# Peptides against a protein of PDB entry 6J07, part 42

Target 1, 107 residues: chain A of PDB entry 6J07
Amino acid sequence: GQRGWFCGSVSQDLRQFWVAEGGTISDPRAADFLFSCDASHPDTLRIYQSLDYIEDNATVFHAYYLSAVANAKIKNSVALGHFILPPACLQKEIRRKIGSFIWEQDQ

## One batch from the design tools (peptide; made by RFdiffusion4, then SolubleMPNN)

Design b2_p16_1_s2 (from b2_p16_1, 6 letters changed)
Fold by OpenDDE base, seed 1:
Structure b2_p16_1_s2 (fold): chain B 107 residues (1-107), chain A 16 residues (1-16)
Amino acid sequence: as target 1 above (107 residues)
Amino acid sequence: VIDELLERHEKVLAKL
């Protein structure tokens, strides 16, 4: 199954899409996927500070991934890896190496 | 750090 946690920064529409696609919503510890639209949101910051994240057992994804999936014509054409949402302190370095984040490009 | 995050992501994908 697909268990997802959502930061408060994520719209209800995206949450509803997740559920419509067969996902469930859970707390961060139970979730398989963690979605956020804001690395600086308190909810997301708590994830980054959690033991699961520190111990390399959690990944935060930008919820724009769900929007991309919803609009994709080809199933499985959206690469989840492009939507990893790193802590703010790492984003500048990542942009330097691989370019701007996809969710920033479509803003 | 980037590589580490990518590896984490791959683990998550395995749950699909």
Scores: peptide ipSAE 0.083, ipTM 0.661, DockQ to the pose 0.577
Fold by OpenDDE base, seed 5:
Structure b2_p16_1_s2 (fold): chain B 107 residues (1-107), chain A 16 residues (1-16)
Amino acid sequence: as target 1 above (107 residues)
Amino acid sequence: VIDELLERHEKVLAKL
């Protein structure tokens, strides 16, 4: 099984997809995956401020990953690593190094 | 911090 936490910025549809694919929903401390659509949302900010995140034991992913998986012809072709959601204050510098985020390319 | 996040990105990719 896979346990996920969801920021309030994530739609109910994406949460339902997670559950439909066999996932469960948990609190951040118990979760294996943390999903958000907004690095500036209060829920996500609390994650960035947590000891688990500060100690590099937690990673926040953009929930668009789930949408990409749902729409992919080949599900295994969607790379979770491309969906890491960094704090807002770091995003400009990260874009400079690795390019635009994948969730920004289709909007 | 940025370098650590980039490293994490690479590690996640390698696990897939």
Scores: peptide ipSAE 0.058, ipTM 0.647, DockQ to the pose 0.307; fails the geometry check
Fold by OpenDDE base, seed 2:
Structure b2_p16_1_s2 (fold): chain B 107 residues (1-107), chain A 16 residues (1-16)
Amino acid sequence: as target 1 above (107 residues)
Amino acid sequence: VIDELLERHEKVLAKL
């Protein structure tokens, strides 16, 4: 599938890139991919509270992935696994184990 | 890009 859901925290430019690459925008339940730039945004919090997420049937990715893909078209492919966006309550522990998230490193 | 995203998503889910 090519269906994506976007948190309100995601810029219109990244949404347009998704559509330009052949994707469509849908509600979270129908989406194949869930994108957010803010784990604390109300839209994303609703995802984390959803049954699909609680039952480990959904994954939220940081939308910075789309920016990285757009900029790396002539480079090696960007790994989606580096862009998993966990709930805020888990982020500090994850950073202690694997270091800062990739979307935070160039800030 | 979307096809690659689908492929990687599947791999990520398999490792979770």
Scores: peptide ipSAE 0.041, ipTM 0.607, DockQ to the pose 0.090; fails the geometry check
Fold by OpenDDE base, seed 4:
Structure b2_p16_1_s2 (fold): chain B 107 residues (1-107), chain A 16 residues (1-16)
Amino acid sequence: as target 1 above (107 residues)
Amino acid sequence: VIDELLERHEKVLAKL
């Protein structure tokens, strides 16, 4: 079973898709996957400031991953690593090195 | 920081 936490910035549709695919929804501490659509949302900021995140025990993913999975119909065909959502303060530098994020390209 | 994110990527994939 996959346990996921969702920032308030994530739509109910994507949450429902997660559950429909067999996932459960939990608090951030119990979750295996953390989803957000906004690195600046207060919910997400609390994750970035948490000890779990600082100690590399937590990773935030952009919830657009779920949209991509829904579209592809095969979740393993979508590379989760492309959807890592870094803190806002790091995004400019990351874009400089690897280009725009995938969720920005498809908007 | 990018290398750190890549490392986290591998760690999370192991949970799938």
Scores: peptide ipSAE 0.071, ipTM 0.654, DockQ to the pose 0.473

Design b2_p16_1_s3 (from b2_p16_1, 7 letters changed)
Fold by OpenDDE base, seed 2:
Structure b2_p16_1_s3 (fold): chain B 107 residues (1-107), chain A 16 residues (1-16)
Amino acid sequence: as target 1 above (107 residues)
Amino acid sequence: VIDELLKRHEKVLAKL
C-alpha cells in the first residue's frame, strides 16, 4: 500500500513529497505508514492510545525520514528502522541505550 | 521511494 497518515506536526512540504512520490493521504486506520514530527502532539497521542498501537499492530515513524530520503536519492538508501518514533515516556530510556535519535543529531 | 518504504517497513515489523 501507498497510504500514509500525517500528524499535524508534519510540514506541508513533506506531505507534498509523499504525494509526489506516488503516495496518498488517509486516516490512521487505513494508512500503511504513520508519520509524525512530535510524539507529544495531540494527533500522535491519539495514535499511541489507539487499539491498533496498543496491540502492536501500528508503528509511528518520524517524518524526517521523508526529508532524508529526498536528500539521499544519489546516496545509499535511508533505513526506515532508524526513524521509529516511540511515545515520549519511552524516549529517555531508549536514548540511554542507543543514543540520540537520528532526527535530533543535526539540530 | 514508496516501494522502498514498503520493503523497509516490512523488515522493521519483522524485527519488532
Scores: peptide ipSAE 0.046, ipTM 0.615, DockQ to the pose 0.090
Fold by OpenDDE base, seed 1:
Structure b2_p16_1_s3 (fold): chain B 107 residues (1-107), chain A 16 residues (1-16)
Amino acid sequence: as target 1 above (107 residues)
Amino acid sequence: VIDELLKRHEKVLAKL
């Protein structure tokens, strides 16, 4: 199944889309997917500070992924890997290496 | 760092 946690920064529409696509909403520890729209949001910061994340067992994704999926014409054409949302302190380095994040491009 | 995040992503995918 697809269990997802959502930062408070994520709109209700995206949450509803997740559920409509068969996902469920859970707390961060139970979730398979962690979605956020703001790496600096307190909810997301708590994830980054969690043992699961520190121990390399958790990944935060930008919730714009769900919007991209909703609008995709080709099923499975949206690469989740492009939507990894790293802590703010790492974003400059990542942009330097691979360019701007996809959610920033479409803003 | 990027490689680490990608590996985390792979772990998430394995849960599907």
Scores: peptide ipSAE 0.085, ipTM 0.666, DockQ to the pose 0.584
Fold by OpenDDE base, seed 4:
Structure b2_p16_1_s3 (fold): chain B 107 residues (1-107), chain A 16 residues (1-16)
Amino acid sequence: as target 1 above (107 residues)
Amino acid sequence: VIDELLKRHEKVLAKL
């Protein structure tokens, strides 16, 4: 699908890019893709607390993925899997195991 | 970007 939900932490520019690329914006229950820039934002927290997420039926991606795609010279060269945004309570341990997240490296 | 998402999302494990 091409329905996306966006946390309030995501800029209007990235939302507009999504739409320009053919995506639509929906509520999180109807969305195929969930984007956020802040795991601690109330909007994103509601996702993590939802039954869909707890039952592994939802994945949140960092919206920086869209920026990376927009700026990539080679289409489809950006790996979506690198942009999974886990809950804040898990991030420290994940960084310990695999290093800093890709969206943090460019900051 | 939609094509990219469709191709790669199926390969992504939930949450991590």
Scores: peptide ipSAE 0.051, ipTM 0.633, DockQ to the pose 0.087
Fold by OpenDDE base, seed 5:
Structure b2_p16_1_s3 (fold): chain B 107 residues (1-107), chain A 16 residues (1-16)
Amino acid sequence: as target 1 above (107 residues)
Amino acid sequence: VIDELLKRHEKVLAKL
């Protein structure tokens, strides 16, 4: 599917890019992809608290992925797996193990 | 872009 949900923290430009590339925008329960720029945003927190997420049937991605794809000279060089956005309470531990998140490195 | 996203999504989910 090509259905995406966007947290209010995501810019209109990135939403427009998604649509321009053939995606549609839907509610979180119908979405195939969930995008956010802020793990602490109320919209994203509601995702983390949802049954789909708790049951490990949903993943939140940092919307910076879309920016990276849009700007990449080689688009298939951008790995979606590097853009998983975990809950804030887990981020410090993750950074300790694997280093800073890719979206933090470029800011 | 969307096609690649779909492919990579499947790979990511398989590892989670």
Scores: peptide ipSAE 0.049, ipTM 0.620, DockQ to the pose 0.090

Design b2_p16_1_s4 (from b2_p16_1, 6 letters changed)
Fold by OpenDDE base, seed 5:
Structure b2_p16_1_s4 (fold): chain B 107 residues (1-107), chain A 16 residues (1-16)
Amino acid sequence: as target 1 above (107 residues)
Amino acid sequence: VIEELLERHKKVLAKL
């Protein structure tokens, strides 16, 4: 099974999609996937400050991944790795080196 | 930190 945690910044629609696809919702310590739409949200900040994250045992993904999967025309064409959500303090530098985040490209 | 994040990115892709 797929266990996911959701920041309060994530819409109910995306949570429902996760469950509809066979996922379950759990606390962040038990979750295999951590989803957020806002790196500065208090829920997400607590993740970044956790030992699991600091020790590189946890990764936060932008929940837009789920929207992309739901709307994908080609099955298995959405790469989860493109949706890693880094702390806000690093995003500007990351954009400079790698480019704009995928969830920002249509804005 | 960025290099570490990139490495994590690669690891995630490898698991897909």
Scores: peptide ipSAE 0.033, ipTM 0.613, DockQ to the pose 0.347
Fold by OpenDDE base, seed 2:
Structure b2_p16_1_s4 (fold): chain B 107 residues (1-107), chain A 16 residues (1-16)
Amino acid sequence: as target 1 above (107 residues)
Amino acid sequence: VIEELLERHKKVLAKL
């Protein structure tokens, strides 16, 4: 599918890019993709607390993925799996095992 | 194109 949900932390530019590429914007339950820029944002926290997420039927991705896709449109494809945004309580442990997240490396 | 993105990432999506 091409339905996306966006946390309030995601810029309008990235939302507009999604729509320009043929995507639509929907509520979290109907969305095929969930995008956020802040695991601690209230919108994202509601996702993590939902049954779909708790039952491992939902995944949140960092919206920086869309920016990377826009910039690398002519280059090799950007791997969506690198942009999984886990709950804040798990991020430190994940960083210890895998390293800094891609969206943090430019900072 | 969203459809193209889905095809390119189908392997990743299948593992999610």
Scores: peptide ipSAE 0.025, ipTM 0.585, DockQ to the pose 0.077
Fold by OpenDDE base, seed 1:
Structure b2_p16_1_s4 (fold): chain B 107 residues (1-107), chain A 16 residues (1-16)
Amino acid sequence: as target 1 above (107 residues)
Amino acid sequence: VIEELLERHKKVLAKL
């Protein structure tokens, strides 16, 4: 699929990159990919509170992934799995086990 | 890029 949903926290540039690469923008329920730059943004919070997310049928990714892909010099060097954006309540535990998130490192 | 994204998404979801 090529449908993406974007939190209001995501810049228009990243949205445009998505479209330029062949993606379309849709509502969260229709989207294949969910992008956000802020786990505490109301848009993203609504995702976390949605039935799809609660039932583990949805994943939110940090939109910085798109920026990383756009700037990648090595093909396939950017792993989407490193850009999972979990709810705020889980982030501390994840950082404790795995370390700081990539988007935090580059900021 | 989209194809790559889709493939990686599937892999990630398979592990969740």
Scores: peptide ipSAE 0.032, ipTM 0.611, DockQ to the pose 0.127; fails the geometry check
Fold by OpenDDE base, seed 3:
Structure b2_p16_1_s4 (fold): chain B 107 residues (1-107), chain A 16 residues (1-16)
Amino acid sequence: as target 1 above (107 residues)
Amino acid sequence: VIEELLERHKKVLAKL
């Protein structure tokens, strides 16, 4: 599918890019992709608290992924897996083991 | 871009 959900923390520019590339914007349950720029935003917190997320049927990605795709010189050069946005309570441990998130490095 | 995104998503989900 081409359906994406966007947290209120995501800029209009990134939403417009999604639509320009053929995507549509939907509610979280209908969406195939969930984008956020803030794990602590109320919109994103509702995702983390949802049954779909708890049952590992949903994944939140940092919307900076779309910016990286838009600016990439080589098609398919941006790895979506590097943009998984976990709940805030897990981020400290992840940083301890792997280092800072890519969106923190590039901003 | 969207089609490629879907394929990447499938690959990521397989590793999660």
Scores: peptide ipSAE 0.028, ipTM 0.605, DockQ to the pose 0.087

Design b2_p16_2_s1 (from b2_p16_2, 9 letters changed)
Fold by OpenDDE base, seed 5:
Structure b2_p16_2_s1 (fold): chain B 107 residues (1-107), chain A 16 residues (1-16)
Amino acid sequence: as target 1 above (107 residues)
Amino acid sequence: KKREELIAELQKRFLS
């Protein structure tokens, strides 16, 4: 299983799905995957401000990825890279160049 | 396509 950390913005259902799929829940420093539903949530902001993140050793993913996996006919057809959740200060520029994020399109 | 290339760039930037 993989180690994950969850922002307080993530529902208990998605956390439970992660565990049901063999994942474990850990603190941010030990986690391999960091999940959030809100780039402006204090929990997520602390990640963005951490040394690990500033040094590009950490990535935050939108937890909607887990929902997409749960509902997918083929689980590995959902590309994790499409669910990268950048800091809010960068999102507007990214949307302008790349387009709306997947979680914004499907929700 | 342009969008796919940009997504790839985003992945490189935020994934390590």
Scores: peptide ipSAE 0.056, ipTM 0.648, DockQ to the pose 0.089
Fold by OpenDDE base, seed 1:
Structure b2_p16_2_s1 (fold): chain B 107 residues (1-107), chain A 16 residues (1-16)
Amino acid sequence: as target 1 above (107 residues)
Amino acid sequence: KKREELIAELQKRFLS
């Protein structure tokens, strides 16, 4: 089982899907996968300020990834790399270069 | 773990 952490911004439905797929939920220090739906949420901000993140040993992913997997015919066809959730201060620059994030397109 | 390793691990092991 893979260990994941969830920001308070993530719904219980997505958390339950993670567990149903064999994942476990832990604190951010023990987790390998960090999920959030809001880069400005206090929980997520604490991640960005952590030593693990500063030292590039942690990555935050948008929890919309789990929704995409749940809806996909082939689960591994959904690329997790497209769901990296950077700090808000970097998002404008990224949108300028490559366009809107995938989780913003269906909103 | 490096980001690329996490992505590969999740997609190959978790979703298999």
Scores: peptide ipSAE 0.269, ipTM 0.818, DockQ to the pose 0.387
Fold by OpenDDE base, seed 2:
Structure b2_p16_2_s1 (fold): chain B 107 residues (1-107), chain A 16 residues (1-16)
Amino acid sequence: as target 1 above (107 residues)
Amino acid sequence: KKREELIAELQKRFLS
């Protein structure tokens, strides 16, 4: 099983999918995977401000990853690394270098 | 650098 935390911006459907796939839900400190749909949501901002994140010991992923997995024929064909959700202040520069994020393209 | 390489570098930075 995998331990995950979810920002309030993530729908209950995606949370349920996580659990259905064998995942558990925990607080941010205990979680191995942190999911959010909004880098500006207060819940996510608190993650970015945490010591674990500042010390590069935590990563936030866009919850759209779970939607992509749910719709994929082969689950491991979806690259989690493409769904890293950085702080809003960094996103513009990242888009300039590597293009739009996947969750923006599939809208 | 190719897009994939940049993504890989970003991944390494955030997952390290």
Scores: peptide ipSAE 0.057, ipTM 0.653, DockQ to the pose 0.091
Fold by OpenDDE base, seed 4:
Structure b2_p16_2_s1 (fold): chain B 107 residues (1-107), chain A 16 residues (1-16)
Amino acid sequence: as target 1 above (107 residues)
Amino acid sequence: KKREELIAELQKRFLS
């Protein structure tokens, strides 16, 4: 199974979906996938400040990815790469260059 | 930063 960590900003429903799909929930250090719904949440900020993240060994994804998967006919048709959640301080520039984030479009 | 650079940075994070 896949190990995931969840920011406090993520609903219990999405966490339950992760587990229902065979995932487990762990601390950030052990997790392969880090999920958050709020780049400014204290939990997520601690991730961005961690050595793992600074050294490019960690990636935070918007938990809306799980919602998209849950609603998709084919689960692997949802591109996880579209759900990378960068620090809030970088989002303005990214949005200017690439466009609005997918979770902003669908939510 | 250029768009290509931003995309590359995100891809790097995703693939790392």
Scores: peptide ipSAE 0.046, ipTM 0.645, DockQ to the pose 0.100

Design b2_p16_2_s2 (from b2_p16_2, 9 letters changed)
Fold by OpenDDE base, seed 1:
Structure b2_p16_2_s2 (fold): chain B 107 residues (1-107), chain A 16 residues (1-16)
Amino acid sequence: as target 1 above (107 residues)
Amino acid sequence: SKREQRLKELQEKFLS
């Protein structure tokens, strides 16, 4: 099953796609998937500040993953790991090593 | 790693 939490920064279209694919929406503590489109949004910041995240038991993903899946038409053709949304303070260093994030390339 | 294992599990959950 798919239990997801959504930051307020995520569009209603992506949220609806999640539900249409059989996903449910829950609070972040009950969710397996944490989606956001803005690492600086207050909702996302609360996740980064949570004990689960600090202890490395939670991961935030950019909701663009859902858009990529929708466009690909094949669920397993898009790697979830490519859509990790780290705190803003880490993103610059990651870009230096790996390059721009996928969601930045296609927006 | 811990993260890699989580990603694998989440990917599988997404496909379920």
Scores: peptide ipSAE 0.430, ipTM 0.878, DockQ to the pose 0.712
Fold by OpenDDE base, seed 3:
Structure b2_p16_2_s2 (fold): chain B 107 residues (1-107), chain A 16 residues (1-16)
Amino acid sequence: as target 1 above (107 residues)
Amino acid sequence: SKREQRLKELQEKFLS
């Protein structure tokens, strides 16, 4: 099953889309998918500070992934890896090397 | 890598 956690920064519309597609919403420890729209939001910061994340057992994704999937004709045409949301302290360096994040381009 | 394997598993889980 699709178990997801959502930061408070994620709109209710995106949460509703997740549920409409068969997903369930759970706490971060039970969730396989962690969604956020703000790496600096307190909810997301708590994820980054968790042992699961520090030990590389968790990944945070930008919730815009769900919007991209919603607009795609084929759901597997959107690469989940393109929506990894790193901590704010790493974002400037990543932008310098790879360019703006996909969610920044389309929002 | 660990992250790469996780991404593959999550992508498959999302499609299931």
Scores: peptide ipSAE 0.426, ipTM 0.877, DockQ to the pose 0.724
Fold by OpenDDE base, seed 2:
Structure b2_p16_2_s2 (fold): chain B 107 residues (1-107), chain A 16 residues (1-16)
Amino acid sequence: as target 1 above (107 residues)
Amino acid sequence: SKREQRLKELQEKFLS
């Protein structure tokens, strides 16, 4: 099964989609998928400060991934790696290298 | 890499 944690910044609609697709919602330590829409949200900041994250054993993903999956005909056509949500302090440098994040496009 | 392997495993887990 899919175990996910959601930052308070994630809409109820996306949470409901996750559950409708068979996912369950758990605390961040038990979750395989960590979703957020705001790297500066206190919930997400606590993840970045956690030992699991600091030791590079956890990854936060932008919840827009779920929206992209919902709109795709084939689930595996949406690359999870494109939705990594890094801490705000790193985003400017990342944009310099790879350009705007996928969730910032078409806005 | 470790990160790449994690992403692959999570992607596969998501599809399962």
Scores: peptide ipSAE 0.426, ipTM 0.876, DockQ to the pose 0.629
Fold by OpenDDE base, seed 5:
Structure b2_p16_2_s2 (fold): chain B 107 residues (1-107), chain A 16 residues (1-16)
Amino acid sequence: as target 1 above (107 residues)
Amino acid sequence: SKREQRLKELQEKFLS
């Protein structure tokens, strides 16, 4: 089973896609997948401040991953690692080193 | 690494 948590910044469509694909929605501590569309959203900030995240036992992903999967011809062709959503305080430096994030390129 | 292993496991779970 796929247990996911969703920030309030994530659209209902993406949440519905998750459920339609067999996923369930859980609280952050029970979820394997943490999805957000906004690193500055209060919901996501609480994740970044959590003990699990601070101890590097949790990862937040940009929910655009679900959209990319939904639109992909081959489900496995979309790499989850490309959709890691780091805290806002780190994003500018990351962009300078590796370029713009995938979810920003399609906007 | 720890993160790489986590990503692999989550990717596999997502595809299951």
Scores: peptide ipSAE 0.430, ipTM 0.879, DockQ to the pose 0.669

Design b2_p16_2_s3 (from b2_p16_2, 7 letters changed)
Fold by OpenDDE base, seed 3:
Structure b2_p16_2_s3 (fold): chain B 107 residues (1-107), chain A 16 residues (1-16)
Amino acid sequence: as target 1 above (107 residues)
Amino acid sequence: SKREERIQRLQELFLK
């Protein structure tokens, strides 16, 4: 259960970190975890349009999580729940209720 | 939830 899919928006460095930590790279249908840095990227849009995602059987995480883990002294101290990447159409509403996303704050 | 389960599984990959 360590297969990851990466949107084209994710840097090679983060992909390499995933592999270095024991992960493997796979297509989105076989992946256990989905990573993206851009909800509007065509690769990510295809995920949001997939049956698995529509039926809530898939979750897209912002790949910045991997950067945060890489830079953390204690890897499991990073709160993954803050790195869920929703479709662009939902982000405005989420920001209104919760505030800016964590990947926006550190940029 | 299924989402929380996925989150926990991913977090477990980075326990060490």
Scores: peptide ipSAE 0.407, ipTM 0.874, DockQ to the pose 0.462; fails the geometry check
Fold by OpenDDE base, seed 5:
Structure b2_p16_2_s3 (fold): chain B 107 residues (1-107), chain A 16 residues (1-16)
Amino acid sequence: as target 1 above (107 residues)
Amino acid sequence: SKREERIQRLQELFLK
């Protein structure tokens, strides 16, 4: 599938890029991929509280991945694994162990 | 894992 859900924190430009690349936009229940730029945004918080996420059947990606892809010379050279957006309550501990998130380094 | 599968599937959308 190629259905994406977007938090209100994601710009219209990134949404348009998703559609331009062949994606569609849907509600979070129908979406194949979930994008957000803010783990503390109410839209994203609802995802983290959802049954699908709690059961580890959903993953939230930082939408900056789409920006990185759009600006890359080779689209598949961008490592998506670095763009997983965990809940805010976990981020401090993750930073302590692994370092700053990629979207924080590049804005 | 499910997460790795989603990563792979999403990356495949941008292979072209």
Scores: peptide ipSAE 0.411, ipTM 0.876, DockQ to the pose 0.458
Fold by OpenDDE base, seed 4:
Structure b2_p16_2_s3 (fold): chain B 107 residues (1-107), chain A 16 residues (1-16)
Amino acid sequence: as target 1 above (107 residues)
Amino acid sequence: SKREERIQRLQELFLK
């Protein structure tokens, strides 16, 4: 399926792009893909605390991925693996080892 | 892994 959930931190433009590409918008439980722009947003925090996420049945992607796809000459040239959005408590350690997140570099 | 599968599925949506 192509059902996506969006945190309140995600702009309407990115949501509209998702729909334009054939996606639908649903609640977190029904969604196939979860998008957020803020790991500290209450909506996203609820995802991290959910049973699905704790059991590794859910992944949160930074919605900037959609922006990157929208602007790419070839949509599948964007590496989605770099857009995993981890909980805020882990981000500092990840930055220390890997460097700044891709969505932070283009802000 | 489950995460890798999800990544693959999402990437495939934009192959059209």
Scores: peptide ipSAE 0.425, ipTM 0.879, DockQ to the pose 0.471
Fold by OpenDDE base, seed 2:
Structure b2_p16_2_s3 (fold): chain B 107 residues (1-107), chain A 16 residues (1-16)
Amino acid sequence: as target 1 above (107 residues)
Amino acid sequence: SKREERIQRLQELFLK
């Protein structure tokens, strides 16, 4: 499936790119992939509080991944694993171990 | 893992 959910923090441009690439937009329960630009946004917080996420059956990706893909000559050259968006409560610890997140480096 | 599988599935979408 290619159903995506988008937090309100994600721009309309990135949503349109998703659709242009063949994706569809759905609610988070039906979505195959979850995108957000803000772990502290209320929409994203609700995802982190859901049973699917708590039971490790859901993953939130930073929507900057879509921007990176759009700008890449070879789309599969973008390492999606670097775009996992964890809850804010874990981000400080993660930065300590692996450094700044990729979406923070160009800002 | 489930997470790795999701990552792979999403990456494969852009191979089309």
Scores: peptide ipSAE 0.414, ipTM 0.876, DockQ to the pose 0.452

